# Ledger of designs, part 25: peptides against a protein of PDB entry 6JX3

Target 1, 85 residues: chain A of PDB entry 6JX3
Amino acid sequence: AEFRLRPEISVAQTDYGMVLLDGRSGEYWQLNDTAALIVQRLLDGHSPADVAQFLTSEYEVERTDAERDIAALVTSLKENGMALP

## One batch from the design tools (peptide; made by RFdiffusion4, then SolubleMPNN)

Design b2_p14_1_s3 (from b2_p14_1, 4 letters changed)
Fold by OpenDDE base, seed 2:
Structure b2_p14_1_s3 (fold): chain B 85 residues (1-85), chain A 14 residues (1-14)
Amino acid sequence: as target 1 above (85 residues)
Amino acid sequence: KKPYVRPSIRRLGR
């Protein structure tokens, strides 16, 4: 299924990195650069496998670690109410 | 290749 943010979540680009804002609760979350990159690519329609390939091509990370980190991030975003299940 | 930093999120509050 397509990775999507919940409708109440908006994205803000700040000098300090990407921030996700819950427009209903006012709660906001900061993403580090890697997390922001992953989210951006997923929102652009790339699959987790695509993102893993991108990470391994650009960064000093093994495929297995990239896949794990992407999955963990997606899970976290879903569990913390930012992404749709 | 660039150094890799694991992805992280942090709740800042409201």
Scores: peptide ipSAE 0.789, ipTM 0.949, DockQ to the pose 0.942
Fold by OpenDDE base, seed 1:
Structure b2_p14_1_s3 (fold): chain B 85 residues (1-85), chain A 14 residues (1-14)
Amino acid sequence: as target 1 above (85 residues)
Amino acid sequence: KKPYVRPSIRRLGR
């Protein structure tokens, strides 16, 4: 399944990291660097498995932890109205 | 390899 942001969501790059803004509600969320990196790669068309491989190659994280963290982030983005189901 | 920080999001408000 393709990862996509909801159409009302805008992406802003700030000094404090990536921010996602809901243009309808006005609610906005800050992503830390890891979350931003994951989102960027998913939006570029990489699968969660691709992203997990990337994380384990670049960072001190085990594959299972990377996969779990990616899945949890995706779930959070969907539940908080930023990503399409 | 770089230190790993788990991904996080924070609601800043509206």
Scores: peptide ipSAE 0.790, ipTM 0.949, DockQ to the pose 0.960
Fold by OpenDDE base, seed 4:
Structure b2_p14_1_s3 (fold): chain B 85 residues (1-85), chain A 14 residues (1-14)
Amino acid sequence: as target 1 above (85 residues)
Amino acid sequence: KKPYVRPSIRRLGR
């Protein structure tokens, strides 16, 4: 399934990292660099498996840990109203 | 390979 942000969510790039703004509630969230990288790749159409492979190739992380972290991030983004279910 | 930092999100406010 395609990873998508909710339509009310806007993305801003700041000197401190990626920020997601909910235009309806006014809530805004900061992503650290890893989270931003994952979100960017998912939005570009890469699967979670693709992203996990990318992370393990570029960073000192094991595949299982990368997969877990991606899944947890996606869940968090959905539960906090940023990504579509 | 680069050091890995786990992904995190932080609610900054309204």
Scores: peptide ipSAE 0.790, ipTM 0.949, DockQ to the pose 0.962
Fold by OpenDDE base, seed 5:
Structure b2_p14_1_s3 (fold): chain B 85 residues (1-85), chain A 14 residues (1-14)
Amino acid sequence: as target 1 above (85 residues)
Amino acid sequence: KKPYVRPSIRRLGR
């Protein structure tokens, strides 16, 4: 399924990195560089498999670890109300 | 290849 942010979520680029802001609740989250990279690629239409391939090509990470970390991030974003289920 | 840092998010406030 397509990865999408909830309509009320805005993406902000700050000097300290990517921030996601919930315009309704006022909650906001900071993403580290890896999380931001993953989110950016998913929003651009890349699949989790595409992102895992990208990570293993660019970083010292094994495929299974990359896949696990992507899945965990997506789950966290959904559970915290940032991404659509 | 570059060093890998696991993805993380942090709630900053409300």
Scores: peptide ipSAE 0.790, ipTM 0.949, DockQ to the pose 0.961

Design b2_p14_2_s1 (from b2_p14_2, 5 letters changed)
Fold by OpenDDE base, seed 3:
Structure b2_p14_2_s1 (fold): chain B 85 residues (1-85), chain A 14 residues (1-14)
Amino acid sequence: as target 1 above (85 residues)
Amino acid sequence: SHFGRLDAPALRPR
């Protein structure tokens, strides 16, 4: 299944990083650099496996940890109402 | 409006 944001969620690039804004509730969430990197890659159409490979290649992280970090972030995005199930 | 943070563990570049 493709990673997708809910239609009411907007993506903004700010001086302080990526922000996801819920246009209906007014809630917004700022992402740190790692989260923003993962989300951007997913939105660009890369699979979680693709992203894990990218992270292990570019950063000091093991494959298992990268996979866990990606899965946890996706779960958070869904739980906070930003990503579609 | 509610502000929140969505963080992933920081990574160090190789």
Scores: peptide ipSAE 0.722, ipTM 0.928, DockQ to the pose 0.943
Fold by OpenDDE base, seed 2:
Structure b2_p14_2_s1 (fold): chain B 85 residues (1-85), chain A 14 residues (1-14)
Amino acid sequence: as target 1 above (85 residues)
Amino acid sequence: SHFGRLDAPALRPR
């Protein structure tokens, strides 16, 4: 299924990178450049497989590592209440 | 409010 943020989560772009803000609790999470890139592409409708292909083509990373990085980030986003299951 | 970080491993461009 498509990657989606929870309704209460907002995306903000700051001078220091992407921030995800929970409008209900006030908690917010700063993403580094790699995490922000992955989230942006997922939100644009690219599948995890698409993102993995993109990462391996643009960066010095192996496919299996890219897949693990994406999966780990998605899991963290879900577990921390930012993304829908 | 609480500030956290979600980082993925840094990547080097080709």
Scores: peptide ipSAE 0.721, ipTM 0.927, DockQ to the pose 0.937
Fold by OpenDDE base, seed 1:
Structure b2_p14_2_s1 (fold): chain B 85 residues (1-85), chain A 14 residues (1-14)
Amino acid sequence: as target 1 above (85 residues)
Amino acid sequence: SHFGRLDAPALRPR
């Protein structure tokens, strides 16, 4: 299914990278460059498989590692209430 | 503080 943020979550760009802000709770999460890149592509409508292909083509990472990293991040985003299940 | 971090392993461009 399509990756989507929860409606209360907004994206902000800071000097230290992407931040996801929960407008209801006030919690916010800073993402490093890799995480931000993954989230951006997912939000643009790319599937996790698409993102994995992109990462392996542009960066020195193996497909299996890319897939695992993407899955782990998506899980974290859902568990921390940022992404819809 | 309500600040958290979500990181993924750093990547090296080809």
Scores: peptide ipSAE 0.719, ipTM 0.927, DockQ to the pose 0.894
Fold by OpenDDE base, seed 4:
Structure b2_p14_2_s1 (fold): chain B 85 residues (1-85), chain A 14 residues (1-14)
Amino acid sequence: as target 1 above (85 residues)
Amino acid sequence: SHFGRLDAPALRPR
């Protein structure tokens, strides 16, 4: 299914990287470079498989590890109320 | 409001 953020979540770019802000609660999350890269590609419409292929091509990471990292991040985004289930 | 971090394992470019 399509990866989407919840409607109350905004994306902001800062000097320190990507930030996700919950406009209702005021909570916000700073993303490191890897997380930001994954989230941006998912938001751009790439599938998790697309992202995994991208990561293994551009970075020193095995396919299985890339897939795990993507899945874990997506799960965290959903469970923490940032992404739609 | 609360500040949090959402990190994924750091990657090294090829």
Scores: peptide ipSAE 0.719, ipTM 0.928, DockQ to the pose 0.949

Design b2_p14_2_s4 (from b2_p14_2, 6 letters changed)
Fold by OpenDDE base, seed 1:
Structure b2_p14_2_s4 (fold): chain B 85 residues (1-85), chain A 14 residues (1-14)
Amino acid sequence: as target 1 above (85 residues)
Amino acid sequence: SRFGSLDAPALRPR
């Protein structure tokens, strides 16, 4: 399973963080720093498990919480039409 | 609105 954005989605970096823009609808979604970090790692080819390990090693978060945060974000990205299923 | 937000819980570095 590879995390991929839908082809119509573009990534932009703004003063407010990562923004995902839907080129078809014109809608865009701003990600906070944590969400952006997770997305960037996933797009770089890291698995959710890899990302969870990274988060727990670098930040004050427990593995279970990291896994839950990643899963919730991935679900949101798919449901909001930004990531491929 | 065309703008939305998707946030994950903020993290504190070790």
Scores: peptide ipSAE 0.699, ipTM 0.920, DockQ to the pose 0.887
Fold by OpenDDE base, seed 4:
Parts: sequence; structure tokens; C-alpha cells
Structure b2_p14_2_s4 (fold): chain B 85 residues (1-85), chain A 14 residues (1-14)
Amino acid sequence: as target 1 above (85 residues)
Amino acid sequence: SRFGSLDAPALRPR
């Protein structure tokens, strides 16, 4: 399924990184560099497999670890109400 | 707090 943010979620770029803001609750989350990179690529339409390949090619990470990290982040985004199921 | 963090494991560039 296509990765999408919930309609109430806004993306902001700050000096300290990407921030996701929930316009309804007022809650917001700051993403570290790795999380922001993954989210950006997913929002650009890359599949999790694409992102995993990118991570393993550009960074010192094994494919299995990259896949796990991506899956965990996506799950967190969904569970915290930022991404659509 | 209304502020939270969403992190993924840090990566080292090749």
C-alpha cells in the first residue's frame, strides 16, 4: 500500500530536522536524520524495498536491519496517528 | 508533553 500521512498531519522542516505536526491535537514529533530520510523517501513514492536498497547502498547497514528499521518506523507512524493504515 | 520524538537507528555513511 502507498505510504501516506493522515490529512491532519503537516510536515515542517526545521534547523534541527523534520517535524510532523498534528493540526488537531497540537502534538508534534521531531524526527532524527534517519527517520526523516526514510519518511521523505516514502512520501516521494519509493517503496520500502526501494528505501532499504538505498540505505544499504549509502550507509553501513545490512539489508535485514534496514528492512526492520523501516518497518518499525512505519508502524510507529501509523500507531501514533501520523500515517494512514 | 505535546512534543515527542520519532527516531530510527542512526546510520553511518559508507
Scores: peptide ipSAE 0.695, ipTM 0.919, DockQ to the pose 0.888
Fold by OpenDDE base, seed 5:
Structure b2_p14_2_s4 (fold): chain B 85 residues (1-85), chain A 14 residues (1-14)
Amino acid sequence: as target 1 above (85 residues)
Amino acid sequence: SRFGSLDAPALRPR
């Protein structure tokens, strides 16, 4: 299934990185560079497998670690109410 | 606090 944010979530690009804002609750979350990169790629339509390949190609990370990092972030985004299940 | 953080492990460019 395609990664998708909940409709009440807005994305803002700031000088300090990507921020996700819940327009209903007012909660917002700042993403570090790695998290922002993963989310951006997923929102652009790349699969988790695509993103893992991208990360291993451009960064010093093993495929298994990249896959785990992506899965953990997606889980966090869903559990914190930012991404659709 | 309304502000939170979501991080993934930092990566070093090749």
Scores: peptide ipSAE 0.699, ipTM 0.921, DockQ to the pose 0.892
Fold by OpenDDE base, seed 2:
Structure b2_p14_2_s4 (fold): chain B 85 residues (1-85), chain A 14 residues (1-14)
Amino acid sequence: as target 1 above (85 residues)
Amino acid sequence: SRFGSLDAPALRPR
């Protein structure tokens, strides 16, 4: 299934990185550079497998670790109410 | 605070 943010979540680009804002609760989350990169690619329609390949090609990370990092981030986004299940 | 953080492990460019 396609990765999607919940409709109440907005993306803001700041000088300090990507921020996700919950328009209903007012909560907001700052993403570090790696998390922002993953989220951006997922939102652009790349699959987790695509993102893993991208990460391993451009960064010093093993495929298994990249896959785990992506899965963990997606889980966190869902659990914190930012991404649709 | 309403501010939180979501991080993934930092990566080093090749």
Scores: peptide ipSAE 0.698, ipTM 0.920, DockQ to the pose 0.876

Design b2_p14_3_s1 (from b2_p14_3, 6 letters changed)
Fold by OpenDDE base, seed 5:
Structure b2_p14_3_s1 (fold): chain B 85 residues (1-85), chain A 14 residues (1-14)
Amino acid sequence: as target 1 above (85 residues)
Amino acid sequence: MRFAGELSVPRLER
């Protein structure tokens, strides 16, 4: 399935980076720059495979590590109630 | 609002 945030989750840009806000609970999460980059690409409609290719092209990271980082982040977003399953 | 935490991926170098 396509990566999507839950409907109660909003994205905010701050001087310190991307923040995800839960309008229902009032909780928010700060993303570091690399996580924000991945989330932005996913929200733009790129697949995890697309994002992995992007990361390996732009940064000094192995494909396997990029894939693992993306998968871990997506899992975290789902488990923490930010992204749809 | 309440801070729930930081979501981090290992920082990448160019």
Scores: peptide ipSAE 0.713, ipTM 0.934, DockQ to the pose 0.925
Fold by OpenDDE base, seed 3:
Formats: C-alpha cells, sequence, structure tokens
Structure b2_p14_3_s1 (fold): chain B 85 residues (1-85), chain A 14 residues (1-14)
C-alpha cells in the first residue's frame, strides 16, 4: 500500500531539516537527513524497494542494510502516529 | 508546537 501520513500531520522544511508536525497533539518530530530523504521519496510515491535501490546507488550502503533501515523508519513513523497503517 | 524528539536512521555517506 502507498505510504501516507495521517491527516493531522504536516510536513515542514526548516533550516535544520525536515520536521513532521502533529496539529492535534501540538508535537513535532525532527528527522535526520537520511530519514528525511527516505520519507521524501516515499511521499513522492516511490516504493520501499525503489528507495532501497536509490540508497544503494547513491550511498555507501548494502541493499540489506538499506531495506532494514527503511522498514525500521516506516515502523517508527506508524508507531509514533505519523503514518497511516 | 513542542519538540517531541528526533526520528533517525543511520547516517549514510556518499
Amino acid sequence: as target 1 above (85 residues)
Amino acid sequence: MRFAGELSVPRLER
């Protein structure tokens, strides 16, 4: 299924990087650069497999590590109430 | 808005 943020979540680009804002709770989360890159590509409609291919092509990372990192991030985004199941 | 924390994955190098 397509990666989607919950409707109460907004994306903001700051001087310090991407943040995800929860308009209901009043909380925001800061993403490090690599996490932001993954989220950006997922929101653009790329599959996790697409993102893994991108990461291995552009960075010094093995495919299995890229896949694990993407999966872990997606899980965190869902568990922290930012992404839809 | 209040800061809740950082979400990160291991930093990748070129």
Scores: peptide ipSAE 0.718, ipTM 0.934, DockQ to the pose 0.939
Fold by OpenDDE base, seed 2:
Structure b2_p14_3_s1 (fold): chain B 85 residues (1-85), chain A 14 residues (1-14)
Amino acid sequence: as target 1 above (85 residues)
Amino acid sequence: MRFAGELSVPRLER
């Protein structure tokens, strides 16, 4: 299934990086640069496998580590109410 | 708005 944000979540760009805003609770989360890059690519329709390939091609990271990091981030986004299950 | 925290992935090097 495709990665999607919950309807109440908005993306904002700040001087300090990407922020996810919950319009219902009023909470927001700051993403570091690598997390923002992953989220952007997922929202653009790339699969986690696509993103892992991108990361290993552009950065000094092993495929297994890239896959683990992506999976952990996606899990966090779902568990914190930002992404749909 | 209130800050809920940072979501991060280990920073990658080029």
Scores: peptide ipSAE 0.718, ipTM 0.934, DockQ to the pose 0.947
Fold by OpenDDE base, seed 4:
Structure b2_p14_3_s1 (fold): chain B 85 residues (1-85), chain A 14 residues (1-14)
Amino acid sequence: as target 1 above (85 residues)
Amino acid sequence: MRFAGELSVPRLER
C-alpha cells in the first residue's frame, strides 16, 4: 500500500527543517533530518524496503535498525493523524 | 498554529 498523508496535512520546508502541518487543528510537527528524509522518500513512492536499502547504502546503519526506525516513524505518523492508515 | 512536537528518527551518520 502507498504511503500517503491525510488530506488535511501539508508539508512545509522551514529554516529549521521539514514540518507537517494539520490545516484543521492548527497543530504542526517538526521532523528531524533523518525522519524528513524517510518521509520524502516514502512520499516519492519508495517502499519501506526501498528506503531501508537507501539508508544502509548511504549511512552507517544496519538493515534491521533502518527497518525498525522506518516502521516506528510510519507508526507515529499514522497514530498522530498525519498519515492515512 | 501550535507546536505539537518533534517526530524524530535516530540521527544517521555518513
Scores: peptide ipSAE 0.718, ipTM 0.934, DockQ to the pose 0.961

Design b2_p14_3_s2 (from b2_p14_3, 7 letters changed)
Fold by OpenDDE base, seed 4:
Structure b2_p14_3_s2 (fold): chain B 85 residues (1-85), chain A 14 residues (1-14)
Amino acid sequence: as target 1 above (85 residues)
Amino acid sequence: PRFAGEISVPRLRR
């Protein structure tokens, strides 16, 4: 299934990095660089498997660790009301 | 708007 943000969540780029803004509550979250990279690729239509391959090719990270990090991030975004289930 | 926190993944090295 496609990774999608909830309708009320918008993405913005700041001098400090990517932020996610909840247009209803007014709350915003700042993403660290790795999280932003993963979210960007997912939103761009890449699968978690694609992202894992990308990470292992570009960075010093094992496939298992990349997959775990991606899964944890996706779960967090869903559970915290930023991404659609 | 109010800051709610950082969403982070362990930093990767090149």
Scores: peptide ipSAE 0.773, ipTM 0.943, DockQ to the pose 0.923
Fold by OpenDDE base, seed 5:
Structure b2_p14_3_s2 (fold): chain B 85 residues (1-85), chain A 14 residues (1-14)
Amino acid sequence: as target 1 above (85 residues)
Amino acid sequence: PRFAGEISVPRLRR
């Protein structure tokens, strides 16, 4: 259940936001600011539920929408080979 | 080279 990146994935902070780099393929992906915020919190050990609570407390977003956004993001990261299943 | 893609979540407002 713990969110983890695949071993070959590196995180880079750039002037334009967070980037994920696959050290094997050389592919890199940019995260928009909201996605980066979620990923950062997940990597810090917060659960998706924790992150949803954080988002609803800091932003104008409903809990259900926050949960959906987080779940969709996690799914995307797994499907794109960046996060472990 | 360009990014393989962007991973995004709808932008949130304060």
Scores: peptide ipSAE 0.709, ipTM 0.917, DockQ to the pose 0.812
Fold by OpenDDE base, seed 3:
Structure b2_p14_3_s2 (fold): chain B 85 residues (1-85), chain A 14 residues (1-14)
Amino acid sequence: as target 1 above (85 residues)
Amino acid sequence: PRFAGEISVPRLRR
């Protein structure tokens, strides 16, 4: 299924990187560079498999590790109320 | 708005 943020979550691009803002609670989170890269590609419509391929082609990371990192991030975003299940 | 923390993935290098 397509990766989507919850409707109350907005994305802001800042000089410090990507930020996710919860418009209801007023809380915001800063993403580190790798997390931001993954989230951006998912929001652009790339599948987790697409993202894994991208990461292994551009960075020193094995496919299995890339897949694990992507899955862990997606799970975290869903469990913490930022992404739709 | 209030800062809630960082969401991170292990940093990758080129």
Scores: peptide ipSAE 0.772, ipTM 0.943, DockQ to the pose 0.909
Fold by OpenDDE base, seed 2:
Structure b2_p14_3_s2 (fold): chain B 85 residues (1-85), chain A 14 residues (1-14)
Amino acid sequence: as target 1 above (85 residues)
Amino acid sequence: PRFAGEISVPRLRR
């Protein structure tokens, strides 16, 4: 239920946005602004449903699209070894 | 460190 990064993953803020760094492999990923916003809120303890509600209230996005975007992001983070399954 | 790629969600408009 709770979204968590893997222990070896750290978050860094850059002038170009959020970066996730794997301290073991040395690989890092750049997040675009929307992805960073979602990750930040998830890490703060908001559920995907909470985040979807936030997005629909702040941006021109439908609930179903927000939910799909969040789910796709979470899946990507898990598959790329950044988030715990 | 090595750049592995971008993780992107479709950009949202206010």
Scores: peptide ipSAE 0.773, ipTM 0.943, DockQ to the pose 0.940

Design b2_p14_3_s4 (from b2_p14_3, 6 letters changed)
Fold by OpenDDE base, seed 4:
Structure b2_p14_3_s4 (fold): chain B 85 residues (1-85), chain A 14 residues (1-14)
Amino acid sequence: as target 1 above (85 residues)
Amino acid sequence: MRFAGELSVPALRR
């Protein structure tokens, strides 16, 4: 159940933060800092539960809210063709 | 390359 990007997707850092680039379609998505933090941790092999624990320990966010935000982001990444199912 | 949109999570504060 590891989080992985689709093979055509690459990560880049810009002056405005993390972007995900689709080498096939030519589309790119910009991530805000919180989304980038979550994606980075997931790509590093942390589970959604790990990430939720991290967020609640480092930021003023409730566990339920962190879990919701992570799940919503993962869903968006999959549905928009950036992450593997 | 073309911009497809922003993926955002509500900003967190310390």
Scores: peptide ipSAE 0.738, ipTM 0.941, DockQ to the pose 0.928
Fold by OpenDDE base, seed 5:
Structure b2_p14_3_s4 (fold): chain B 85 residues (1-85), chain A 14 residues (1-14)
Amino acid sequence: as target 1 above (85 residues)
Amino acid sequence: MRFAGELSVPALRR
C-alpha cells in the first residue's frame, strides 16, 4: 500500500520544476507544481487520504476532486514506469 | 531539456 518509486527513478529539482528521471533509459518527466506536491507528500509517507486532507485544508478543492487527482496521478506514475505497482 | 512527457494535476488555488 505504501507509495514507492522504482529504484532506477531519481527525483530532481530543476529550473523546469520537479523532474523524475529513469537512470537506465535516460527518460525523464516534468511534474507541474500540484503533481510535485502530491508526489513529495506520498514519498514522505503520507497516505493518499492524508494528502487529500492536506489539499482540501490548504486549497480551494473538494475532497472528491482531490481524491480523483491523486488517484489519477498515481495511476500515471505506475503506467509510465516510475512507481512500483 | 526535452522531456518524455509531463505529469500534471489541475492547478490548485489557495
Scores: peptide ipSAE 0.678, ipTM 0.921, DockQ to the pose 0.773
Fold by OpenDDE base, seed 3:
Structure b2_p14_3_s4 (fold): chain B 85 residues (1-85), chain A 14 residues (1-14)
Amino acid sequence: as target 1 above (85 residues)
Amino acid sequence: MRFAGELSVPALRR
């Protein structure tokens, strides 16, 4: 299924990196650079598998670790109310 | 606006 943010969530690029903003609650989450990279690619329509391939090609990370990191982040985004299930 | 926290993935090295 396509990765999508909840409609109340906005993406902002700040000098400190990517931020996800909940327009209803006023809460915001800051993403570290690796998390931001993953989210950006997912929002651009890349599958988790695509992202894993990208990470392993560009960074010193094993495929299994990349896949685990992506899955964990996606889970967190969904559980914390930022991404649609 | 209120800070809810950081979402992070272990930093990757090129």
Scores: peptide ipSAE 0.734, ipTM 0.940, DockQ to the pose 0.923
Fold by OpenDDE base, seed 2:
Structure b2_p14_3_s4 (fold): chain B 85 residues (1-85), chain A 14 residues (1-14)
Amino acid sequence: as target 1 above (85 residues)
Amino acid sequence: MRFAGELSVPALRR
């Protein structure tokens, strides 16, 4: 299934990077630049495998590490109520 | 709005 945000979650851009806003709870989460890049690509329809390939081609990171980082972020987004299961 | 925290992936170098 495609990566999707929950309907109450909005994306905002700040001078400090991407922020995810929960319109129901009033909470927001700040993403660092790498996390924001991953989320942006996932929201654009790229698969986790696509994102891993992108990261390894553009940055000094091994495929296994990229895959683990992406999976960990996606898990966090789901567990914190930002992304749909 | 209130800050809940930061979600970070280890920073990558080019």
Scores: peptide ipSAE 0.735, ipTM 0.940, DockQ to the pose 0.951

Design b2_p14_4_s4 (from b2_p14_4, 4 letters changed)
Fold by OpenDDE base, seed 2:
Structure b2_p14_4_s4 (fold): chain B 85 residues (1-85), chain A 14 residues (1-14)
Amino acid sequence: as target 1 above (85 residues)
Amino acid sequence: KPYVRPSITRLGVL
């Protein structure tokens, strides 16, 4: 299914990178450049498979590693209350 | 380009 942020989550672009803010709890998280890129593409409607293909074409990473890293990031975003299940 | 694994870091609470 589609990747979506929870309604209470806001995205901010800072000089230090992408930050996700929970407007209810006030908790906020910084994403590194790779994580921000993945999130941006998922929010744009690309599938995890699409993102993996993109990563392998742009970066020195194998497909299986890219897929695992995307899945782990998505899981973390869900578990930390940023993304919908 | 060199690959860096994705990461998230909890910064705190406002």
Scores: peptide ipSAE 0.786, ipTM 0.948, DockQ to the pose 0.970
Fold by OpenDDE base, seed 4:
Structure b2_p14_4_s4 (fold): chain B 85 residues (1-85), chain A 14 residues (1-14)
Amino acid sequence: as target 1 above (85 residues)
Amino acid sequence: KPYVRPSITRLGVL
């Protein structure tokens, strides 16, 4: 399904990377470069499979590891109230 | 390029 941020989440680009802010709770999270890249591609409409392919083409990572890491990130974003289920 | 696993870090609450 489509990856989407929750409506209360704002995205900020900082010198330290992507930050997600919950406008209701005030909680905010920093994404490292890889996480930001994944989120950006997912938000642009790429599937996790697309992102995995991208990662393996650009970085020294195996497909299975990329897929695992993407899935784990998505789960974390959902569980921490940043992404819609 | 070297791969760095994705990570998120809770910075705090405003």
Scores: peptide ipSAE 0.786, ipTM 0.948, DockQ to the pose 0.974
Fold by OpenDDE base, seed 1:
Structure b2_p14_4_s4 (fold): chain B 85 residues (1-85), chain A 14 residues (1-14)
Amino acid sequence: as target 1 above (85 residues)
Amino acid sequence: KPYVRPSITRLGVL
């Protein structure tokens, strides 16, 4: 399904990279460049499969590894209250 | 390009 951030989550660009801020709790999380790229593409409407294809085309990563990493990231974002389930 | 696995890090609470 569509990847969406929770409504209370704001995206900020900082000296530490992309940060997701929970406006209710104040909790905030830093994303490294790869995570930020994945999130950006998902938010733009690309599927995890699309993102995996993109990663394998641009980076030295196998499809299976890309898919695993995307899935793990999405899970983390949901579990940590950043993305809608 | 070299691949770096995605990572998130909890920075704290504002």
Scores: peptide ipSAE 0.787, ipTM 0.949, DockQ to the pose 0.959
Fold by OpenDDE base, seed 3:
Structure b2_p14_4_s4 (fold): chain B 85 residues (1-85), chain A 14 residues (1-14)
Amino acid sequence: as target 1 above (85 residues)
Amino acid sequence: KPYVRPSITRLGVL
């Protein structure tokens, strides 16, 4: 399944990192650097498996931990109304 | 390089 943001969500690159704004509610969220990296790659069409491989190649993280963290982030983005189910 | 777990933080409402 393709990762997509909800249509009401705007992405901003700020001095404080990636920010997601809900244009309907006004709610806005900051992503840390790792979360922003994951979201950027998913939006570019990489699969969660692709992202996990990337993380393990660039960072001091085990594959299982990377996979867990990607899945948890995606769940959070859906639960908080930023990503489509 | 060092790994930091991904996180999101609700900043507020505009």
Scores: peptide ipSAE 0.786, ipTM 0.948, DockQ to the pose 0.968

